# Ledger of designs, part 92: peptides against a protein of PDB entry 3VZA

Target 1, 98 residues: chain A of PDB entry 3VZA
Amino acid sequence: RVERLCKSKELFEERLGLEIRRIHNEQLQFIFRHIDHKDPDKPYMFTLSINEQGDYEVTSCTPPLDCISEFQLKVRETNNFSAFIANIRKAFTALSFK
Target 2, 62 residues: chain B of PDB entry 3VZA
Amino acid sequence: AAYVTQLYYKISRIDWDYEVEPARIKGIHYGPDIAQPINMDSSHHSRCFISDYLWSLVPTAW

## One batch from the design tools (peptide; made by RFdiffusion4, then SolubleMPNN)

Design b2_p19_8_s4 (from b2_p19_8, 8 letters changed)
Fold by OpenDDE base, seed 4:
Structure b2_p19_8_s4 (fold): chain B 98 residues (1-98), chain C 62 residues (1-62), chain A 19 residues (1-19)
Amino acid sequence: as target 1 above (98 residues)
Amino acid sequence: as target 2 above (62 residues)
Amino acid sequence: SEEEEELEEELEELLEKAK
């Protein structure tokens, strides 16, 4: 089972181009790659925490997204975390076209 | 790894077939109404195309 | 939904483990 879990993580990381890290100060870092077809390894990332009120809070976004605050509001309203992550990737993709 | 893989599933709704050769991307995407099979030859596509395709399966409606 | 609540709890656990 442990071996399968490790393999699963690797498959998700490569196939989705999404790495998830636990970082300092009780945060999760989401790193998207495979966004820019001209530079597949270029990272697009954001960090996420749960604030004192228990709400999702984006603590950083690199490169910055104009829509990230709206997405934070939407995920708090809907609790649709899947759509939250997918919309962020979509926004990063749009940004990569400059 | 259990927690992160669980999170990946909750994000993507994809379950992989772990028993196939590395060049084969097989799995199932579980949408709200439809389960869609995934079956790709990774050697025929770029990494970016594969990722874009898989993410296209994930609904963006709130 | 229950699934959404489970996800939120999982994220809380992940964040807690990040300490």
Scores: peptide ipSAE 0.190, ipTM 0.921, DockQ to the pose 0.037
Fold by OpenDDE base, seed 5:
Structure b2_p19_8_s4 (fold): chain B 98 residues (1-98), chain C 62 residues (1-62), chain A 19 residues (1-19)
Amino acid sequence: as target 1 above (98 residues)
Amino acid sequence: as target 2 above (62 residues)
Amino acid sequence: SEEEEELEEELEELLEKAK
């Protein structure tokens, strides 16, 4: 099981181009790669925490996204975390064309 | 590691086939209505294409 | 939904337990 879990993580990281890390102050860091086809290794990332009210809170976003605050609101309203992450990736993808 | 892999599944709804050769991207995407097989030859595609394709399977509707 | 609750719990568990 341990071997499978390790392999699973590697497969997800490579195939989705998404790395998920725990960082200081009880935060998760989401690092997207494979966004820019001309620069596949360029990272697009955001950090997420659960605030004192128990709500999802984006604590950083690099590069910045104008829509990130709205997405934060939407995920709080819907609790659709999958759509939240997917929409952020979509937004980063759109940004990469500029 | 167990938690992060669970999160990957929760996000993507993809379950990989771990018994195939490395060059084969094989798994199942479990959408809300239908399960769809994934079966790609990674040597035929760029990393970006593969990622874009897989993410295209994930609904963005809230 | 249960799926939403599971996602939230997973995130909280990651924040709490992930190394």
Scores: peptide ipSAE 0.194, ipTM 0.922, DockQ to the pose 0.037
Fold by OpenDDE base, seed 2:
Structure b2_p19_8_s4 (fold): chain B 98 residues (1-98), chain C 62 residues (1-62), chain A 19 residues (1-19)
Amino acid sequence: as target 1 above (98 residues)
Amino acid sequence: as target 2 above (62 residues)
Amino acid sequence: SEEEEELEEELEELLEKAK
């Protein structure tokens, strides 16, 4: 099972171009790659925590996204975490075209 | 790794087939109403295309 | 929903383990 879990993680990281890391101060770091077709290894990332109110909170976003605050609001309203992550990737993709 | 893989599933709703050759991307995407098979030859696509395709399976509607 | 609650629990566990 351990081997499968490790393999699973690697498959997701490579195929989705998404790395998820646990970092200090009770945060998750989401690192997107494969966004810019001209620079597939260029990272697009954000960090996420659960604040004192128990709500999802984006603590950083690099490069910055104008829509990130709206997405944070949306995920708090809907609790649709999947759509939250997918929309962030979509936004990063759009940003890469500029 | 168990927790992060669970998170990946909750994000993507993809379950991989772990018993195939590395060059074959096989799995199942579980949409709201339909389960759709994934079956790609990775040698025929760029890393970016593969990722874009897989993410295209994930609904963005809130 | 139950699915959303499970995700929240997973995230909380991940965050807890991030300490």
Scores: peptide ipSAE 0.190, ipTM 0.921, DockQ to the pose 0.037
Fold by OpenDDE base, seed 1:
Structure b2_p19_8_s4 (fold): chain B 98 residues (1-98), chain C 62 residues (1-62), chain A 19 residues (1-19)
Amino acid sequence: as target 1 above (98 residues)
Amino acid sequence: as target 2 above (62 residues)
Amino acid sequence: SEEEEELEEELEELLEKAK
């Protein structure tokens, strides 16, 4: 099963263009690629933690997104994490056209 | 890796078919109302197109 | 709701393992 899990991770990374990493200070780093069709390997990233209140908190976003604070609010209200990640990718995509 | 793969499923709601050749992208996206089959030839599309398509399956409504 | 709760648990575990 270990081999299956490793393969699964690789498939998701390549096909979704999303890498998820554990980083310092109890955070998750989400790295989107395949956003900019002119530069598919260009990373679009944000980091996430659970704050002292137990709420999702975006600790960084590169490049910055004006809507990230709103999305953080929405995910706290709805707990729809899937929509949260998808909307961030959508926002990064929109940014890549500018 | 178990946790991260579970996280990918929670995010995307996609389950892959692991028994096909690497050039074939097969799986199922489980939406709220319907399960959508995925079956693509990766050699016919750019990596960006593939990713965009797969993400388009994920609802953005809160 | 249950699915969201499971996701939160997974995130917490991932964050905990990131120590």
Scores: peptide ipSAE 0.170, ipTM 0.920, DockQ to the pose 0.038

## One batch from the design tools (peptide; made by RFdiffusion4, then SolubleMPNN)

Design b2_p20_1_s1 (from b2_p20_1, 10 letters changed)
Fold by OpenDDE base, seed 4:
Structure b2_p20_1_s1 (fold): chain B 98 residues (1-98), chain C 62 residues (1-62), chain A 20 residues (1-20)
Amino acid sequence: as target 1 above (98 residues)
Amino acid sequence: as target 2 above (62 residues)
Amino acid sequence: DREALDKEDVFELLRKIIES
């Protein structure tokens, strides 16, 4: 089972281009790659915590997204975490086109 | 790793077929209405294309 | 309500990861 779990994680990381890490101060870091087709390894990332009120809170976003505050509001309203992550990736993708 | 893999499923709704060769990207995406098979030869696509395609399966409606 | 349960499952899952 351990082998399967490790393999599963690696497949998700490579195929989705998304790495998930627990970092200091009880936060999760979401690192997107495969965004910029000219530089597939360029990271686009944000960090997330659950605040004292029990709400999702984005604590950082690199590069910054104008829409991230709105997305934080939307995920608090809908609890649709999947759409939250997918919309962030879409926003990073749009940002990569310069 | 168990919690993280579960989170990946909750985000993507993709279930991988772990029994195929590494070059074969095979699985099922479970949408709200239909289940869509995934079956790609990774040697025929860039990493960015593969990721873009898989993420295109994930609904963005709130 | 399956949808409500799914949303709750995600929240609890995230908490478990964050607090692990």
Scores: peptide ipSAE 0.678, ipTM 0.950, DockQ to the pose 0.511
Fold by OpenDDE base, seed 3:
Structure b2_p20_1_s1 (fold): chain B 98 residues (1-98), chain C 62 residues (1-62), chain A 20 residues (1-20)
Amino acid sequence: as target 1 above (98 residues)
Amino acid sequence: as target 2 above (62 residues)
Amino acid sequence: DREALDKEDVFELLRKIIES
């Protein structure tokens, strides 16, 4: 099962171009790649925590996204985490063209 | 790794076929209504195209 | 229903990951 889980993670990382890391201070780092077709390995990332109030909180975003605060509000409102991640990727993609 | 893989599923709603050759990207995307098969030859596409395509399957409506 | 359960599952899942 461990082998299968490792393979699963690797497949998701490569195919989605999304790496998820547990980092210091109880945060998750989401690293998107395969965004810029001219530079597929260029990372676009944000970090996430659950604050003391139990709310999703974006603790960093690189490169910065104007819409990230709104997305944080939306995910708190809807609890649609899938849409949250997908919208962030879409925003990063749009940013890569500028 | 178990929790992370579960998270990937919750995000993407994709279940991979782990028994195929590495160059074949096979799986199932579970949308809100109908499950759709994924079946791609990775040698025919760029990594960026593959990722873009797979993410296009994920709804962005809140 | 199912959607509500899924949303709850994600939150709990994230908590398990970041608090582990």
Scores: peptide ipSAE 0.685, ipTM 0.952, DockQ to the pose 0.530
Fold by OpenDDE base, seed 5:
Structure b2_p20_1_s1 (fold): chain B 98 residues (1-98), chain C 62 residues (1-62), chain A 20 residues (1-20)
Amino acid sequence: as target 1 above (98 residues)
Amino acid sequence: as target 2 above (62 residues)
Amino acid sequence: DREALDKEDVFELLRKIIES
């Protein structure tokens, strides 16, 4: 049901503070909000694609994360996408306190 | 978007209760161990606290 | 292998979203 799907998406977006968008050149954009408690609407984002080899590839990260390349390696090795996203959010959270 | 909703579940392992009032954040988190209920009054917490709490349920171990 | 199946599901989900 379209209505239920829309509601579900909205609940996830608001409660997790995570928006997922398809953007140009076959990429996904992951936008985190609710990171900075002083500025809850401030976005922290990265873009992701699946390259010709079939591997996850981070194509951008704003603000940049020193650990993003390591996380890309880890998700390729483990295929644990949940941990991948959660660790990125954790890293953005840590960055917001600097 | 069915696929996006499924992706949210794969990421968070949270299944929402859609039959409660909007101010009630109610659902079930299906972690590696026993499933745990989620039941919060959103009016008692900031948006950031709610998100932080929910993400704290998601394991970060690779 | 439930874990392998779940990981594959995520990969396929991402591909479906990207290619939609």
Scores: peptide ipSAE 0.681, ipTM 0.951, DockQ to the pose 0.510
Fold by OpenDDE base, seed 2:
Structure b2_p20_1_s1 (fold): chain B 98 residues (1-98), chain C 62 residues (1-62), chain A 20 residues (1-20)
Amino acid sequence: as target 1 above (98 residues)
Amino acid sequence: as target 2 above (62 residues)
Amino acid sequence: DREALDKEDVFELLRKIIES
């Protein structure tokens, strides 16, 4: 089971180009790669915490996204975390063409 | 790792086939109504294309 | 409500990861 879990994580990381890390101060770091077709290893990332009110809070976004605050609002309203992550990746993808 | 893999599933709704050769990207995407098979030869696609394709399976509607 | 359960599952998963 442990071996399968490790393999699963590796497959997701490589195939989705998404790495998830726990970092300092009780935050999660989401690192997207495979965004820029000209530079597949270039990271696009944001960090997330659950604040004192129990709400999702984006604590950083690199590169910055104009829409990130709106997405934070939307995920708080809908609790659709899947759409939240997918929309962020979509936004990063759009940014890579600029 | 267990929680992270569960999170990946909750995000992507993809379940991988772990018994195939590394060059084969095989699994199932579970949409709201219909499950769709995933079956790709990774040697025929760039890493970016593969990721873009897989993410295209994930709904962005809130 | 399956959707509600899924949303709750994600929230709890995130908390477990964050607090692990």
Scores: peptide ipSAE 0.683, ipTM 0.951, DockQ to the pose 0.534

Design b2_p20_1_s2 (from b2_p20_1, 7 letters changed)
Fold by OpenDDE base, seed 4:
Structure b2_p20_1_s2 (fold): chain B 98 residues (1-98), chain C 62 residues (1-62), chain A 20 residues (1-20)
Amino acid sequence: as target 1 above (98 residues)
Amino acid sequence: as target 2 above (62 residues)
Amino acid sequence: RREELDKEDVKELLLKILNS
């Protein structure tokens, strides 16, 4: 089972171009790659925590996204975490064309 | 890695067939109305194309 | 119903990851 889980994780990381890490101070780091077709390994990332109120809180975003605060509001309202992540990737993709 | 793999599923709604050859990207995406099979030859596509395609399956409506 | 259950589960799942 452990080997299956490890393989599954690796498949997700490579195929979605999304790595998920635990980092300091009770945060998760989401690292997107395969965004820029000219530089597939260029990382686009944000960090996330659950604050004292139990709400999703974006603690950093690199490169910065103008829409990230609105997305944080939307995910708090809808609890649609999937759409939250997908919209962030969409925004990073749009940014890569600038 | 159990919780992380579960999180990937919650995000993408993709279930991989991990027993096929490495070059075969095979699985199922479970959308709200329909389950769509995934079956790609990775040697025929760039990494960016593959990722873009898979993410295109994930709804962005809040 | 399944999607609503998934939404409810995500925050708990994230907390489990953060606290593991």
Scores: peptide ipSAE 0.698, ipTM 0.955, DockQ to the pose 0.523
Fold by OpenDDE base, seed 5:
Structure b2_p20_1_s2 (fold): chain B 98 residues (1-98), chain C 62 residues (1-62), chain A 20 residues (1-20)
Amino acid sequence: as target 1 above (98 residues)
Amino acid sequence: as target 2 above (62 residues)
Amino acid sequence: RREELDKEDVKELLLKILNS
């Protein structure tokens, strides 16, 4: 089972170009790669926590996204975490075409 | 790792086929209406193309 | 219902990750 879990995680990381880490102060870091076709290893990332009220809270975003506050509002309203992550990736992709 | 892999599924709705050769990207995407197969030869595509394609399967409607 | 169930599960899942 451990072997299967490790393989699964590796497949998702490579194929989606998304790494998920737990970092200090009860936060999760989401790191997107494979965004910039000219530099596939360039990271685009944000950190996320669940605050005292139980709401999703973006604690950082690198590079910054103008839309991140709106997305935080939308995910709180809809609880659609999948769309939240997918929209962030889409925004990072658009940013890479600066 | 169990929770993280579950999270990947919740995000992507993709279930991989773990019994194929590493170069074969094979699985099932469970969309809102129907499930559809994924079956790609990774040697024929860039890493960025593969990721872009897979993410294109994930709805962005809130 | 299935999609709503998945949505509900995510926050609980994230909390499990954060508190593990």
Scores: peptide ipSAE 0.700, ipTM 0.955, DockQ to the pose 0.481
Fold by OpenDDE base, seed 3:
Structure b2_p20_1_s2 (fold): chain B 98 residues (1-98), chain C 62 residues (1-62), chain A 20 residues (1-20)
Amino acid sequence: as target 1 above (98 residues)
Amino acid sequence: as target 2 above (62 residues)
Amino acid sequence: RREELDKEDVKELLLKILNS
């Protein structure tokens, strides 16, 4: 089972180009790759926490996204975390075209 | 690892077939209306194309 | 439906990851 879980994570990481890491101060780091077709390994990332009120809180975004604050509001409103992540990737993709 | 893989599923709604050869990207995407099979030969596509395609399966409507 | 259940489960999953 452990091997299967490890393989599952690796498959998601490679195929979705999304890595999820736990970092300091009770935060999760979401790292997108495979965004820029000319530089597939270039990371696009944001960090996320759950604040004292239990709300999603984006603590950083690199490169910065103008829409990230709005997305934070939307995910708090809708609780649609899937759409939240997908929209962030969409925004990073758009940004990669400069 | 279990929670992370569960999280990936909650995000993507994709369930992989772990028994196939590494070059085969096989699974099922559980969309809101219909479950769609995924069956790709990774050697035929770039990593970016594969990722873009898979993410295109994920609804962005809030 | 399943999608709605998944939405609520995510925050719980995230907390489990963060607190593990």
Scores: peptide ipSAE 0.701, ipTM 0.955, DockQ to the pose 0.523
Fold by OpenDDE base, seed 1:
Structure b2_p20_1_s2 (fold): chain B 98 residues (1-98), chain C 62 residues (1-62), chain A 20 residues (1-20)
Amino acid sequence: as target 1 above (98 residues)
Amino acid sequence: as target 2 above (62 residues)
Amino acid sequence: RREELDKEDVKELLLKILNS
């Protein structure tokens, strides 16, 4: 089971191009790669916490996204975390074409 | 790793087949209405294409 | 129904990760 769990994480990281890290101050870092087809290893990332009110809070976004505040509002309203992550990746993808 | 892998599933709704050769991307995506098989030869696609395709399976509707 | 269950579980899962 442990071996499969480790393999599972690696497969998700490579195939989705998404790495998830726990970082300082009770935050999670989401690192997207495979966004820019000309530079597949270029990272697009954001950090996330759950504040004292229990709400999702984006604490950083690199590169910055104009829509990130709206997405934070949407995920708080809908609790659809999957759509939240997918829309962020979609936004990063759009940004890579600029 | 258990919590993180669970999180990946909650995000993507993909379950991998771990018993196939590394070059074979095989699994199942569980959509809202139907389950769709995934079966790709990674040697025939770029990493970016593979990721884009897999993410295209994930609904973006709030 | 499964989608709703997943939505409910995510925040708890994230908290478990953050508190581990």
Scores: peptide ipSAE 0.701, ipTM 0.956, DockQ to the pose 0.525

Design b2_p20_1_s3 (from b2_p20_1, 9 letters changed)
Fold by OpenDDE base, seed 5:
Structure b2_p20_1_s3 (fold): chain B 98 residues (1-98), chain C 62 residues (1-62), chain A 20 residues (1-20)
Amino acid sequence: as target 1 above (98 residues)
Amino acid sequence: as target 2 above (62 residues)
Amino acid sequence: EREALDKEDVKELLRKIIES
């Protein structure tokens, strides 16, 4: 089971180009790669916490996204975390063409 | 890693086939309508293309 | 109902990861 879990995580990280890390102050860091086709290893990332009210809270976004506050609102309203992550990646992808 | 892998599934709705050669990207995407197979040769595509393709399977509608 | 439970499962997963 342990080896399967490790393999599974590695497959997701490589194939989705998404790494998930726990960082200080009870936050999660989501790191997207494979965004910029000219620089596949260039990271696009944001950090996330669940605040005292139990709401999703984006604590940082690098590079900045104008839409991130709206997405935070949307995920709080819908609880659709999958769409939240997918839309962030879509936004980062659009940003990479600027 | 158990919780993280579960999270990946919740995000992507992809279940990998772990019994194939490393170069074969094989699995099942469980979308809201019907399940669709994933089966591609990674040696024929860039890492960015593969990721873009897989993410294209994930609905963005809230 | 199942959809609501699934969505809540994600938040719980995140809590477990954060608190692990």
Scores: peptide ipSAE 0.692, ipTM 0.951, DockQ to the pose 0.505
Fold by OpenDDE base, seed 1:
Structure b2_p20_1_s3 (fold): chain B 98 residues (1-98), chain C 62 residues (1-62), chain A 20 residues (1-20)
Amino acid sequence: as target 1 above (98 residues)
Amino acid sequence: as target 2 above (62 residues)
Amino acid sequence: EREALDKEDVKELLRKIIES
């Protein structure tokens, strides 16, 4: 089971181009790669916490996204975390064409 | 790693087939209405294409 | 390990990761 879990994480990281890390101050870092086809290893990332009210809170976004605050509002309203992550990746992808 | 892998599933709704050779990307995407098989030869595609395709399976509707 | 849980389950899962 442990070996499968490790392999599973590696497969998701490579195939989705998404790494998830726990970082300081009780935050999670989401690192997207494979966004820019000309530079597949270029990272697009954001950090996330759950604040004292129990709400999702984006604590950083690099590069910055104009829509990130709206997405934070949407995920708080819908609790659709999957759509939240997918829309962020979509926004990063759009940004890579600029 | 258990919680992280569970999170990946919650995000993507993809379950991989772990018994195939590394070059084969095989699994199942569980959409809201239908389960769709995934079966790709990674040697035929770029890493970016593969990721873009897999993410295209994930609904963006809130 | 794969369970169909409600929307709140994801938040709890994130808490577990953060606190692990």
Scores: peptide ipSAE 0.692, ipTM 0.951, DockQ to the pose 0.690
Fold by OpenDDE base, seed 3:
Structure b2_p20_1_s3 (fold): chain B 98 residues (1-98), chain C 62 residues (1-62), chain A 20 residues (1-20)
Amino acid sequence: as target 1 above (98 residues)
Amino acid sequence: as target 2 above (62 residues)
Amino acid sequence: EREALDKEDVKELLRKIIES
């Protein structure tokens, strides 16, 4: 089971180009790669926590996204975390063309 | 690792086929209504294309 | 119903990861 779980994680990381890390101060770091076709390893990332109120809170975003605050509001409203992540990736993708 | 892999599933709704050769990207995407197979030859595509394609399967509607 | 359950599961899952 452990081997399968490790393999699963690796497959998701490579195929989705998304790495998820637990970092200091009770935060998760989401690192997108494979965004810029000219530089596939260029990271696009944000950090996330669950605040004291139990709400999703984006604690950083690099590069910054104008829409990140709106997405935070939307995910709090809908609890659609999948759409939240997918929309962030879409936004990063759009940013990579600028 | 179990929680992280579960999170990946919750995000992508993709279940991989772990028994195939590494170059074959096989799995199932579970959409709201139907399940659709994934079957790609990674040697025929860039990493970016593969990721873009897989993410295109994930709905962005809130 | 199922979608609602899944949505709650995600937040709980995230908590487990964060607190692990």
Scores: peptide ipSAE 0.692, ipTM 0.951, DockQ to the pose 0.512
Fold by OpenDDE base, seed 4:
Structure b2_p20_1_s3 (fold): chain B 98 residues (1-98), chain C 62 residues (1-62), chain A 20 residues (1-20)
Amino acid sequence: as target 1 above (98 residues)
Amino acid sequence: as target 2 above (62 residues)
Amino acid sequence: EREALDKEDVKELLRKIIES
């Protein structure tokens, strides 16, 4: 089971180009790669916590996204975390073309 | 890795077939309306194309 | 246990990851 889980994680990381890490101060880091077709290893990332109110809170975004505050509001309203992550990736993709 | 793997599923709604050869990207995406099979030869596509395609399966509607 | 974890919402799952 452990081996299977490790393999599963690696498959997700490579195929989705998304790495998830625990970092300091009770936060998660989401690292997108495979965004820029000319530089597939270039990372696009944000960090996330759950604040004292129990709400999703984006604590950093690199490179910055103008829409990230709106997305934070939307995920708090809808609790659609999948759409939250997907929309962030879409925004990073759009940014890579600028 | 159990929690992280579970999170990947909740994000992507993709279930991989772990028993196939490494070059075969095989699985199922479970959308709200229909389950869509995934079956790609990774040697025929760039990493970016593969990722873009898989993410295109994930709804962005809030 | 696995089934119970699968039924948790994303927020609870995230908490578990953060606290692990």
Scores: peptide ipSAE 0.684, ipTM 0.948, DockQ to the pose 0.671

